# Ledger of designs, part 110: peptides against a protein of PDB entry 4M9S

Target 1, 135 residues: chain A of PDB entry 4M9S
Amino acid sequence: SRGLVGVECITPYSYKSLAMALQRCVEVLSDEDRSALAFAVVMPPGVDIPVKLWSCVIPVDICSNEEEQLDDEVADRLKRLSKRGALLSGKRMPVLTFKIDHIIHMFLKHVVDAQTIANGISILEQRLLEIGNNN

## One batch from the design tools (peptide; made by RFdiffusion4, then SolubleMPNN)

Design b1_p26_6_s4 (from b1_p26_6, 13 letters changed)
Fold by OpenDDE base, seed 3:
Structure b1_p26_6_s4 (fold): chain B 135 residues (1-135), chain A 26 residues (1-26)
Amino acid sequence: as target 1 above (135 residues)
Amino acid sequence: SEIEAALARTRELLAKATKAALEKLK
């Protein structure tokens, strides 16, 4: 198949215990960073994804409409999330990418609003098709 | 679930987009 390879993760911790720990991490985030984390649920877990593709779904309110500035703001938010334990993992070389862990993704699927997830998926699909048509 | 099915449908598009994005950055 031409799809991304999925990863499976097994944890010795209960879902309830993990959820309590992650909830504490989420509560200390800014509103903007928490929103960015919510939309990470639309990405497949365990895959290194370029910032350009993250920018398709991460909401940005304070920068210009120029693509380069949008990517920079998205990168900053994802970097902050990567500093909060296992929320995201960043990789600078050879290309700046970010990855959501399977365990974190499972948590988000249960706590993020269902309509937000659905909208994020729709937006991502549309943006990916546009990117494919333009480049 | 509906969400899981929707996420699965985007995998191929993401794979193509990721490959294209990485090639442009080389």
Scores: peptide ipSAE 0.291, ipTM 0.826, DockQ to the pose 0.037
Fold by OpenDDE base, seed 1:
Structure b1_p26_6_s4 (fold): chain B 135 residues (1-135), chain A 26 residues (1-26)
Amino acid sequence: as target 1 above (135 residues)
Amino acid sequence: SEIEAALARTRELLAKATKAALEKLK
């Protein structure tokens, strides 16, 4: 996956120091966590999204085809991201959800590869339609 | 932008899916 490529301080932020801090946070992530963070850009900022819907776009390589295992792996990645400052905000109750911050979302829109964003949106739409039709 | 327009189109689907998902989990 392309994910975050060539992260530089080219952002619309007035405070360049924030962008630099975010870059450092991204650099210390594992490849898989960095990829998960990249795809968070396709989610609307400030909205609590249940893990099942996150799993529609977060790339996970799991041996099992069980949906429950996929959700667990996605949740673990999102939890790790949530522990990295303001990258994500998680809630356990009433349902496990995660939210992307507005500022982080704005950052990601400028540093995530454009094709990754486009692909993520396409995948999200397709999978949401499938969920809606099957339920 | 193209990205923003695309993101806007997903909002309605996401809202419906979110509601359905939350109801199933409760």
Scores: peptide ipSAE 0.304, ipTM 0.833, DockQ to the pose 0.033
Fold by OpenDDE base, seed 4:
Structure b1_p26_6_s4 (fold): chain B 135 residues (1-135), chain A 26 residues (1-26)
Amino acid sequence: as target 1 above (135 residues)
Amino acid sequence: SEIEAALARTRELLAKATKAALEKLK
């Protein structure tokens, strides 16, 4: 599988009113969904990203080793996140994609563990290179 | 296919983005 295991977040974060609201939204998420959201920080904001690429960094603890099932699980998590405020935006056509907005991305940069962010970026780059070589 | 085309475009963009991000962290 391509997913990462484990994520640590720095909480609470209440610098601004918006940050406080976002923090509350994050706190009510399940551990799995919160972890998925955390790794959205490695994605560029404002870009519609296919689920396959999300699956490079979204942590999945229990799933089949088949890539298709991994992507389905990731998609389910991202769909749940897209229903929670402005955390993510889903787009079904022409391709199922998800996008993180700038303000959410900026929030995550402050609340996600710095080392986790760095590692996530490295893993994403690594996986993207592998995908590029295999496709 | 449409999916493959989207993947290719996104891959290129993300590769550049991640590279830039890594450089900023070093």
Scores: peptide ipSAE 0.194, ipTM 0.729, DockQ to the pose 0.025
Fold by OpenDDE base, seed 2:
Parts: structure tokens; sequence; C-alpha cells
Structure b1_p26_6_s4 (fold): chain B 135 residues (1-135), chain A 26 residues (1-26)
């Protein structure tokens, strides 16, 4: 996916400094972490989402077929993003969850490639339905 | 926009899945 690669930030933010700060944060991320951040746009802002559900959309190239390892890898990426301040907010207890802020989500909606967003939404819906059917 | 509409549609589905997932993890 294209994700945030080569993105020129055009944001609706009234404060240029905030937009520039976010842009710089994105630019210094690894490709994997930047990709993870891009797909965070498909999550509704302000909602604590379990790692299991994040794993539905966060792309992981190299991992075992074990769901646990997938979740661990996703969690590690999300943890790194959460350590960069406003990008994500993690919560360990009672269940490990991550939340995207409204401001960050709004930023991503404008800078992430539209096709990436559309694909991510489609994938999320499909996999959520699969999870539901297996319950 | 189409993206916003799509995001809105996923919200309800995600809410249900989140609830179910949290219950299983407890």
Amino acid sequence: as target 1 above (135 residues)
Amino acid sequence: SEIEAALARTRELLAKATKAALEKLK
C-alpha cells in the first residue's frame, strides 16, 4: 500500500506549527511504522480498540501463522507509535487497547492516500464480519 | 464524503466486534 509514503501534508488545521510537527513525526518513522499509522485512519477516533481488531488492518509482512504472534507484532508497532506522543494512546489494563485521537485522525484523513483508506476500510469490514461469523 | 460515509458504516460494526472481543479477553 502507498500509505504515507511521499506525502505532502495539506491539513485543515488552523495552526501551521501543528501540521508541520505532525508531518515531521511521520517523516521520521520507519516504513513499517508509517504504514501502521496510515491504516490507523480506518479506526474511529476516540475509541479504545483491542489489539486483536487492530491486527485486522495493520499490515504485517513477516510473522508466523499464529494469531498470538501477529497480535504481538501489531502491538509492538502500535506501542512505538504511542510513544511518539499524540499519534496513539495505549492502555494496558484491563485489556491492551489503542486509541487514535480526533486531531490525528483528521490529519490522517487528509494526508493518507484515498485508495489506501478505502482499501483499509474494506479489509476491516471483511475481517470483522469473519470474526463475527466465527463467534 | 464517501470516505466519511464508509467510516461511519464501519463504526457500528466495529463497536459490536469490540464489545465481543473485550468480553472474550476478560
Scores: peptide ipSAE 0.304, ipTM 0.830, DockQ to the pose 0.034

Design b1_p26_7_s1 (from b1_p26_7, 16 letters changed)
Fold by OpenDDE base, seed 3:
Structure b1_p26_7_s1 (fold): chain B 135 residues (1-135), chain A 26 residues (1-26)
Amino acid sequence: as target 1 above (135 residues)
Amino acid sequence: SEEELKKQLEALRANLEAYRKELEAR
């Protein structure tokens, strides 16, 4: 299957049906993968985002002394999400990226706590500045 | 708010795109 890319909701009923399906997919996720999905809402939809930038907002409980290890763990979570209900779309070349669909993003805006979204965006902005300053 | 979220996401697009291009150029 090619996922949910290009899917259109033409009525509130269609949206409700899709939301119920997505909710079921989310309910069977592990706590870690569900958290990763929740924080995906801070990313702009329809954009191929490098794993390094995803790692700025995806929570990881185990401390890593190396940024590469963090990226690998984040990549694994995002890969699982891409295989579960097409929640994300992965791209391997030229660099590993993931993209959130507009419909999935819209769904997340309704189910993720507003304060979590606000905090996530702030953290992303701060970490983007840090990355920029280190270049 | 929904509108504020959209504004914040748009503000990040340029940074994200620039970084992506940098990685692709390596």
Scores: peptide ipSAE 0.159, ipTM 0.699, DockQ to the pose 0.024
Fold by OpenDDE base, seed 2:
Structure b1_p26_7_s1 (fold): chain B 135 residues (1-135), chain A 26 residues (1-26)
Amino acid sequence: as target 1 above (135 residues)
Amino acid sequence: SEEELKKQLEALRANLEAYRKELEAR
């Protein structure tokens, strides 16, 4: 399966310098969108990443087993995040991509636990190898 | 496109090891 199945990522954080403005934005997200945002930390900031690659790390618990629908669900979540305080930046051309900004990434780096980040990166690496072998 | 995806994949892969170390060293 693609993504981080069954992984819960809670982002409670006290109001501190970097977190004050962003924490309020995070708190109003749905649980699903907040989880998606949390796992965005595994992506390098400032890079336009195709949805197919995002789907390697964004967990989707309730969806069809069809890969195309999985990607669509991921895209929808990322789109919602992009519309909320520019947590992500989306582009449609040449392909649908999303980018996490450095500031947002820095915030996530401090509110997402280190082990979750490490696991997410490892999963991403594995998925990239699989994609590379099949392309 | 497939070619563009391949380019992005290769670029991302090349950066992942260093990136992981940066995150883990925070």
Scores: peptide ipSAE 0.236, ipTM 0.793, DockQ to the pose 0.032
Fold by OpenDDE base, seed 4:
Structure b1_p26_7_s1 (fold): chain B 135 residues (1-135), chain A 26 residues (1-26)
Amino acid sequence: as target 1 above (135 residues)
Amino acid sequence: SEEELKKQLEALRANLEAYRKELEAR
């Protein structure tokens, strides 16, 4: 797949078709990657966001509290998502970042549970404060 | 870089509240 960047919906039918295609992509993901994708909705679309900030919202169950290990695991998940129908767009230089497309984000806003979105935002807010205080 | 990360954090914090309200208001 070439990804969804620059795709425009011409008709309601085309929109439905795209949504169906995205749903199929989601269904074939692992539980872990699907969860990561769900929480990606809390990020603003169209913005290159470094992995460290993604790690604030992507749920990971690691045996260590080391931030470096967390970032590595998150990066792996985001990389897999970027390779799966360009659900995310990755950039390696100068800093490893990922971006969620507006189309994907719009899709997620409708399929992800509202409480999940609200919780994700709250978690992000809290962890951003912690990062700011721990620099 | 550390400086770039700081910049990204500040930018995200600056817009987060407005973004949150947008998502909640839909």
Scores: peptide ipSAE 0.228, ipTM 0.793, DockQ to the pose 0.031
Fold by OpenDDE base, seed 1:
Structure b1_p26_7_s1 (fold): chain B 135 residues (1-135), chain A 26 residues (1-26)
Amino acid sequence: as target 1 above (135 residues)
Amino acid sequence: SEEELKKQLEALRANLEAYRKELEAR
């Protein structure tokens, strides 16, 4: 995946300054955290999403196939993003969830490669189907 | 809970098609 593109966000809204600020924020992220943020665009904004569902789209390189380890690693990345400005909002109770707000999501829609977004959605759909069938 | 997760999963799945179309149509 190409992740985030270093192109300035072009929007019909008066958010150019915000976009530039967000761009700088993205640039200082690690490659792994930046990738996680990029794939956050696949999720609907304004919705508290459980870590289990985030793990369906966030790319994680783990040395084990343990599902719990995957969720933990994803959670750690999302937590880091949550601590960097307002990129994500975390909720610990009753279950650990993360939410992307509409403004950040709109930014990502313009800076994440369109093919990456399309692929991410397809992957999510596939994995959701698998989870549903395994329950 | 597992049941709640299942409900959220179904809700998300139900909305994904519309969401994809929205993103593709932008």
Scores: peptide ipSAE 0.228, ipTM 0.788, DockQ to the pose 0.031

Design b1_p26_7_s2 (from b1_p26_7, 12 letters changed)
Fold by OpenDDE base, seed 3:
Structure b1_p26_7_s2 (fold): chain B 135 residues (1-135), chain A 26 residues (1-26)
Amino acid sequence: as target 1 above (135 residues)
Amino acid sequence: SEEELKEQLERLRENLKKYREELEAR
């Protein structure tokens, strides 16, 4: 795990410095990766979430409606995010999962539009229900 | 509100748990 779970923020200055570093990391992302990161705020922090569930909220424009292709594209984006400033923590075994850190999540809640967050949560809940009903 | 968001996230956590259990059962 490459998350920031063990990071201690005890002063306003420390928090500001961390926020500035995160902002710099976000600014160098592609538009697609930045969008993926924004929607990561929808997920509960500190939880290992399989790529299939990430694909329920990460917007991807693909030619095919195949779930496997969608998952692959989403996984690639999440992998890139995990390599930039520890924005996500990835695990390959037993199943490919990604986790958003509490600190990163807190940062995103401050910078992502509230309506976007609300819409994302609603979409995820709906899609989770659909997955549950089909299983 | 922040409280409502927390409740929504808790529901998601429960859904995620159930989803994982279903996957493991297959």
Scores: peptide ipSAE 0.160, ipTM 0.653, DockQ to the pose 0.022
Fold by OpenDDE base, seed 1:
Structure b1_p26_7_s2 (fold): chain B 135 residues (1-135), chain A 26 residues (1-26)
Amino acid sequence: as target 1 above (135 residues)
Amino acid sequence: SEEELKEQLERLRENLKKYREELEAR
């Protein structure tokens, strides 16, 4: 499966200390990492999700020409996010998973366009059905 | 494993359903 088309919408957020700190973290990210973070809002918070499922919503870079490299590329982005102010929490065992924290998720819900979130969820649901039928 | 993935998919589908309902309730 391929990731979502990279569409990012950042809405003004209240200038509270936490929001400001997170905003600064987001601003210094590369475009591809920021996009990955934005689409992380599609995932339910507090759930350890395997990379394969993340790949359903993380936008794929045009440089990712090989399907076999999709999961690896997604994993690399998520790893970078996990190292950047703990935007995500990664686990390597038993399988490589990543989790978005409730606080980060709440922030993203306010800065990512609501329609983008809704569309992303719908696309993810469809892709999950396809994966379930093909495996 | 395939079985493990299937279980993960079902859990995620359920979580997404709940999440969607929460979003629609706002």
Scores: peptide ipSAE 0.233, ipTM 0.772, DockQ to the pose 0.031
Fold by OpenDDE base, seed 5:
Structure b1_p26_7_s2 (fold): chain B 135 residues (1-135), chain A 26 residues (1-26)
Amino acid sequence: as target 1 above (135 residues)
Amino acid sequence: SEEELKEQLERLRENLKKYREELEAR
């Protein structure tokens, strides 16, 4: 299995309009989709990122060792997030990419613990290096 | 393409470095 172990997010900003709106969107998500959203904080905001790179941080248990299967599962999760309160924005051409907006990213930075974010970044950096060396 | 992917990887690495520095300063 590739990706990080799932984490829970708790917001300290319950009385702010943005936090309230996002909380409602997050509450209706499945545990898996909510976990995927949490790890989206590892990615820099405002950047169109290919699904292949998202798969480096989104925790997914796959039935097959095929990379395409992993990407498909990750893509499905990201698509669901993009449809729920515009938590992500997706583009299909030229390559399927997803982007997290600055405002949502800023929210996640405060609800996901710093150590988890730091570990996620480190793991992503390692996996990016591996991808770069294998291509 | 493979070349585009390499460029994207490098840009992402740079962004992550900056992000990590910002996070550590928090």
Scores: peptide ipSAE 0.215, ipTM 0.760, DockQ to the pose 0.031
Fold by OpenDDE base, seed 2:
Order: C-alpha cells, then sequence, then structure tokens
Structure b1_p26_7_s2 (fold): chain B 135 residues (1-135), chain A 26 residues (1-26)
C-alpha cells in the first residue's frame, strides 16, 4: 500500500505554513514519485545514501527486475524529487547519493503511516543484511 | 567498490539503529 494516506494529508507539524507548502508539492507529484517520497522517510535524515541502498526501499514496478535497471529507475525518481522543491539533495561525487534533510524528514514522519515506517525500516535492515552477506 | 559499499552499509546500519531508537522514544 501507499505510504502516504491519500493525496492530501493532515499533519500535526507545528510549522503549519511549511507543512502546507510541502503538501502542495506532494499533491502535484506523480503517483510513482509520491510513493518514492513516502518511502524516503525510512532513511535516516542528513545522510548521503548511495542509490544502491535507496533501491532497497523505493518500490519500482515499471521496469524489469534487473538490478542495474532498478537502480537507474530509482535514481531517476530521486532526481525528480531533488528538483521539486528540493525534497531531496543529490550528490554525484564520489558516488551518486541522495539525502533527505531533517525538515522534509520531519514532515514525512508525521504524514506517513507509522506502520509503513516501521515496516520499511525492517525491510531495509533485512535487505542490507542480504547485500552484506552476498558481497 | 566493494570496500566502499561495505563502509556505506555499516554506516547506514548504525544510523538506522539510532533512527529506530529515536522513533521508539517519541
Amino acid sequence: as target 1 above (135 residues)
Amino acid sequence: SEEELKEQLERLRENLKKYREELEAR
């Protein structure tokens, strides 16, 4: 299921004006990009995370199960998010990484379902373990 | 590189641990 409940979310965020602005940004996203944004809350804020690791939690349904293709598609989604209200910050060197800042993360933490966050973290931890064991 | 990925994985695991603890504490 989608991490975000509907297109519009009610948030208890104390900075209502900022929350409203972010809601507007979320509303204009495609379903795919909005889904990617929802799952971005699973990542710890302020950390430059390689696309390979983002691909562990960002759902992709429109391409094959080839890992390289999945990474490319995830990268494209994250790039779009980075261009839309700086929802993410991309860095190309030394490796392509993306980071969610604390403000955006705080917003998402209150609008994304708590169970979705918990499940996402669990899935990520499992997949990270698998990647570590396979390398 | 494999070594770089390992370092990133370890860093992320530690950050996730802290993040989870923060979520549980709220």
Scores: peptide ipSAE 0.238, ipTM 0.778, DockQ to the pose 0.030

Design b1_p26_7_s3 (from b1_p26_7, 13 letters changed)
Fold by OpenDDE base, seed 4:
Structure b1_p26_7_s3 (fold): chain B 135 residues (1-135), chain A 26 residues (1-26)
Amino acid sequence: as target 1 above (135 residues)
Amino acid sequence: EREELERQLERLRQNLKRYREELEKR
């Protein structure tokens, strides 16, 4: 019985190399997309989150007061992030959701200041309570 | 759809609570 020698997947990318690659991906983003990515750190990693919940934390400057247009604009930003270096993973069915991977989330924890993260969590919690009370 | 959204909201609230607790311990 040949014991499956666990292939230690030595990811040839040193933690430093991955961080550098992610930093380059962030630098080429628009200001709006970079802002959206920064607020993605507020979300728990590895969870498929509906666009409606993303809209609670992603800042949108120019969208009309129509809630439907807000969700569409947020979805477009998240889609762009998903196409750039797989910063997010999108799923279209049954409902459009986006997920932040653990590695990307860990990177964001190092580049986004702790106070911004704490404030974002507090804002999200408040908005979730409001949605829960209106549902 | 409403029930599914409510379940997702509750799951997210629980995850955020845990995440906040982890950040406060650091």
Scores: peptide ipSAE 0.202, ipTM 0.739, DockQ to the pose 0.032; fails the geometry check
Fold by OpenDDE base, seed 3:
Structure b1_p26_7_s3 (fold): chain B 135 residues (1-135), chain A 26 residues (1-26)
Amino acid sequence: as target 1 above (135 residues)
Amino acid sequence: EREELERQLERLRQNLKRYREELEKR
């Protein structure tokens, strides 16, 4: 699937149309998938990010102590998002990664609560440090 | 507020880079 990479909003009208289309896509998501999409704003745009790092910020109701089960559930959510309106771009090789495009990221920055974004970044930074220290 | 968010994302990118480098050393 071609990501929204290269779509420039040439006019305010095209931007509004895109925003409306994205809003419609978000409205039809399940609560879980919509939550996952909201937390995708915490990630840097345009970067292929491994599922393990996504699992650091995507909330999952099932507290599994098994890292593999958590990663699988997160991967399934991200796969669903990648199939709906190109919200994410998935890459399977060499490692399963997902990327958020700049346009989608910019949209999310306007619709997700600023405090939620800040908290999510802080949590991700902490978890990344923990992963680094455990290595 | 926007500038601070951008700084936080940059720090995240640096941490992500370090994490990748650590994984490659294993």
Scores: peptide ipSAE 0.171, ipTM 0.687, DockQ to the pose 0.023; fails the geometry check
Fold by OpenDDE base, seed 1:
Structure b1_p26_7_s3 (fold): chain B 135 residues (1-135), chain A 26 residues (1-26)
Amino acid sequence: as target 1 above (135 residues)
Amino acid sequence: EREELERQLERLRQNLKRYREELEKR
C-alpha cells in the first residue's frame, strides 16, 4: 500500500510569528489535507517532485479507491494545499510536480515528531527502491 | 518516460540521503 500511517500535526506555537499564521492555515484544513501536509515534511524542500513520488508518502485510504485513482487523489490534495496559503508550489509542465518551500518545511519540522519524520524517510527510501526495481 | 522517471528517482534518493544526514546532525 502507498502512503504512511496517518499522523496529526501538533501546533503548540503561541508566538506572534509566521508559525501562528501557518497554524491557523493548518487548523482550517480538512483532516485528509492536514495529514497530507504533515507527511510533506518527509520530502526534501525546494525540489520539484512528481505526483507519483508524492503518492509514496501521502496517506490515502486505498480501500475506497482503485489503485489507478491514487495518483489523482494525491494530486487533488496537493492542489488544494498549493491554493491554500501557498503551502506547496505546483508545476504542470513537463509533468505535474509539487514542491515544498523551505519555510513551510521548517515549520513542519517543528510540529511533526522527529521519529515520525525519520520513519517516513525510511519508508520512502524503501518504496523508491521498489519502484526502481520494478522499472 | 521510464528513463526520466529513473533519473527523478535517483535525484530524489540523493536528496533524501543528504536530508537524512542533515537531520542526524541536529
Scores: peptide ipSAE 0.197, ipTM 0.732, DockQ to the pose 0.030; fails the geometry check
Fold by OpenDDE base, seed 5:
Structure b1_p26_7_s3 (fold): chain B 135 residues (1-135), chain A 26 residues (1-26)
Amino acid sequence: as target 1 above (135 residues)
Amino acid sequence: EREELERQLERLRQNLKRYREELEKR
């Protein structure tokens, strides 16, 4: 199932035009980058989130179980998203973080299916507990 | 770095709780 369903949102014209622009941006993404973008809806908007926490939600198929490689692959996806239509905002210092804007988040909330969001939140909560117990 | 990460984790947990509540109310 495609995590992003093209829903015609009944929104003000300005938002509708933005939604159309965002839909075009989403359509040209690779399947992997589109998947990463879909899962970005699980994150709270307007917050600089470290790549390590993004890796708790974004699905990555890597050959190595090394956390550094996982973070690098996730970072690469997030970097591509940040360069494409400003879907994310990256910050390098003091730690590499990415932030989803409220407008983009609102768009995703309407186009990502509720079950995907619920599952993503559940997975993130579980992984956050694991990180908290290991620290 | 660890203390900052812990603060960010707690902030994220609080935001997720709020977000879940918003989703359940719709």
Scores: peptide ipSAE 0.191, ipTM 0.730, DockQ to the pose 0.031; fails the geometry check

Design b1_p26_7_s4 (from b1_p26_7, 14 letters changed)
Fold by OpenDDE base, seed 4:
Structure b1_p26_7_s4 (fold): chain B 135 residues (1-135), chain A 26 residues (1-26)
Amino acid sequence: as target 1 above (135 residues)
Amino acid sequence: EREELERLNEALRESLRAYREELERR
């Protein structure tokens, strides 16, 4: 009975534990908040992104075409995500921004469908061009 | 604020291009 004392590298276990914790956090989200989190994978990790740019990728079904209401709704969703398991980090000053951490981003890259990511990138690219042309 | 947004816009566009290329290689 040669006990292979497998030095279980602490790193794989930590990753598995983190993934399980994140999965649990995602499971308890509302459908709308879960959708918002999925599209957060489109953003680069570690960057403070203004709500206006988040609104370019976060899907919101609003009856009114008022852009101001869109940003408020997106902000509320992102705020809820920031309160649950620190999925996002919010900063209020000088402008309200949200940031996705590298660890969360890496998790999302593994669980979000590749086509969804690709579509999100395309949508954001188009909307960024429109913003740039209007400025 | 406008200038900062423009700078961020450009940086994001570059990041997205790189990200798309990464996805296409997988």
Scores: peptide ipSAE 0.383, ipTM 0.857, DockQ to the pose 0.030; fails the geometry check
Fold by OpenDDE base, seed 1:
Parts: C-alpha cells; structure tokens; sequence
Structure b1_p26_7_s4 (fold): chain B 135 residues (1-135), chain A 26 residues (1-26)
C-alpha cells in the first residue's frame, strides 16, 4: 500500500489578502482533502506531476490496497482541489497530471509543519526509488 | 511513457534533494 497517514495544515495563519483567502479555502476542506493539500507542498511547483507520483505522497487510508483504486482516490482528491480556489491545476492530456502553482506552494511552505514536509520528502524519495527499481 | 516517467522520477529526486537542503538551512 502506498497510503500515508494524513496530516492537517496549520491553521493559525492570520495574514492579509491572498494568505487570508487561502486560509479560508483550507479551513472549509474536508480532512482528507486538506491532508492531500498539505502533502502537495512536497512536490516542486510548476511541474505537471502524474497521478501515480502524487499517489506516493497523498495520504490515503480508507480505500483498498489495490494500486488502481489508490490512484483513483488520489485523482478524485486532486480534482476537488483543482476546483476549489484553483489550489491545483489539472491536465487530462496526454496523461492525467496535476500541478501546484508557485503561489500556493509558497503559502503551504509557511502553513505546513516543517517536520511534515521533511517526512513527506523522505517518503517520496523512498517511493521513487521503489518505482525506479520496479520498472 | 515509461521512459518519460523515469526521467521525471530522476528529476524529482534531484528536486527533492535540493528542497531538503533548503529546509535544513531554515
């Protein structure tokens, strides 16, 4: 299973303008979608990332252990995020990918716990190595 | 597609190393 335990965003962020708007967007998300958004900070901004790689870091603990179902669940979460305040940008062709914007990424770097980010990086590195070895 | 994914994989690993270094400097 590629599933991870979800981590929530830090919400005591009180800044004006864009940060405040983004904070409100985060607060109204479901716990699962908020966790997905939190781990999106691990990805480099401005890069179209395929769902398979997103599934390496997006926390999923409810769906089956089947990889296909995990990818579908992750895709659904990312799709919801893409429709909610444009937190992500989705692309369907040629392969389903999602991209985090620089502004959103910068916001997340300040509202996601540093240890969470570090752990996410470590997990993704491990998963990428596994994918590379299994190819 | 597979080769592209592998290239992206490698690029991400490099980016993650740089990102970790950035975090360690904070």
Amino acid sequence: as target 1 above (135 residues)
Amino acid sequence: EREELERLNEALRESLRAYREELERR
Scores: peptide ipSAE 0.366, ipTM 0.850, DockQ to the pose 0.032; fails the geometry check
Fold by OpenDDE base, seed 2:
Structure b1_p26_7_s4 (fold): chain B 135 residues (1-135), chain A 26 residues (1-26)
Amino acid sequence: as target 1 above (135 residues)
Amino acid sequence: EREELERLNEALRESLRAYREELERR
């Protein structure tokens, strides 16, 4: 199985006005999209990251374990996030990528628990090694 | 495309190491 299965993060945070606004935006997301957003904190901000790499950390529960289907589902979630309060930015050319903004990333660093972040990093590191070894 | 992915992979790994270190300093 790929990604962070069964992990959801819903944490209220209203320290600053910006955080409050973002929190409200997050609260209206579906559980699945909110979970995807939570794990976006693992990625470095300001970098266009291909869906293949996002799929390493975005939790997706699909019936089929086919990688192609996984990537498509992840892409759909990320697309929804990109349309909701500019939580992410998508780019289709040359390949489909998504980027988390520094502001959003900073927000997530404060609302996502440290253990979740650490786990996400570890999983991504492992998956990256596997990808590298299989190339 | 493959080479680009490999370069990104390495860059991401480096970023993750730095990120981990940042988190540990909290």
Scores: peptide ipSAE 0.335, ipTM 0.836, DockQ to the pose 0.032; fails the geometry check
Fold by OpenDDE base, seed 5:
Structure b1_p26_7_s4 (fold): chain B 135 residues (1-135), chain A 26 residues (1-26)
Amino acid sequence: as target 1 above (135 residues)
Amino acid sequence: EREELERLNEALRESLRAYREELERR
């Protein structure tokens, strides 16, 4: 996945200063956290999304066969993103959720590779269908 | 919580369809 690797800010952002600030925030992230942020663009902005659904799109190397551990790893990544420049907004109660802001989402739409976005959408659609069918 | 997750699932599916269409129009 090309994600945000080597991303130059090509955004016609009305707020050039904000775009620059966001670019700096992205540059200091680990490769794993940057990848997670890239896939956050797949989610609709302004919606509190449970970690379970985030785990449908956030790439995590499967080190455990337990679904619970997968969610924990995803939660940790999202938590780190929420602490760095408020890239995400986390809520603990009643259920652990994360939300991407409209401004951040708009930024990501311009800097994330189009194929990455398309792939992310396809993956999420498929996994949502599977979740729905298993319920 | 299950019912809420199901409602959110459906809402996301609709949002994703709209989002894909938006991206294709660019």
Scores: peptide ipSAE 0.348, ipTM 0.842, DockQ to the pose 0.032

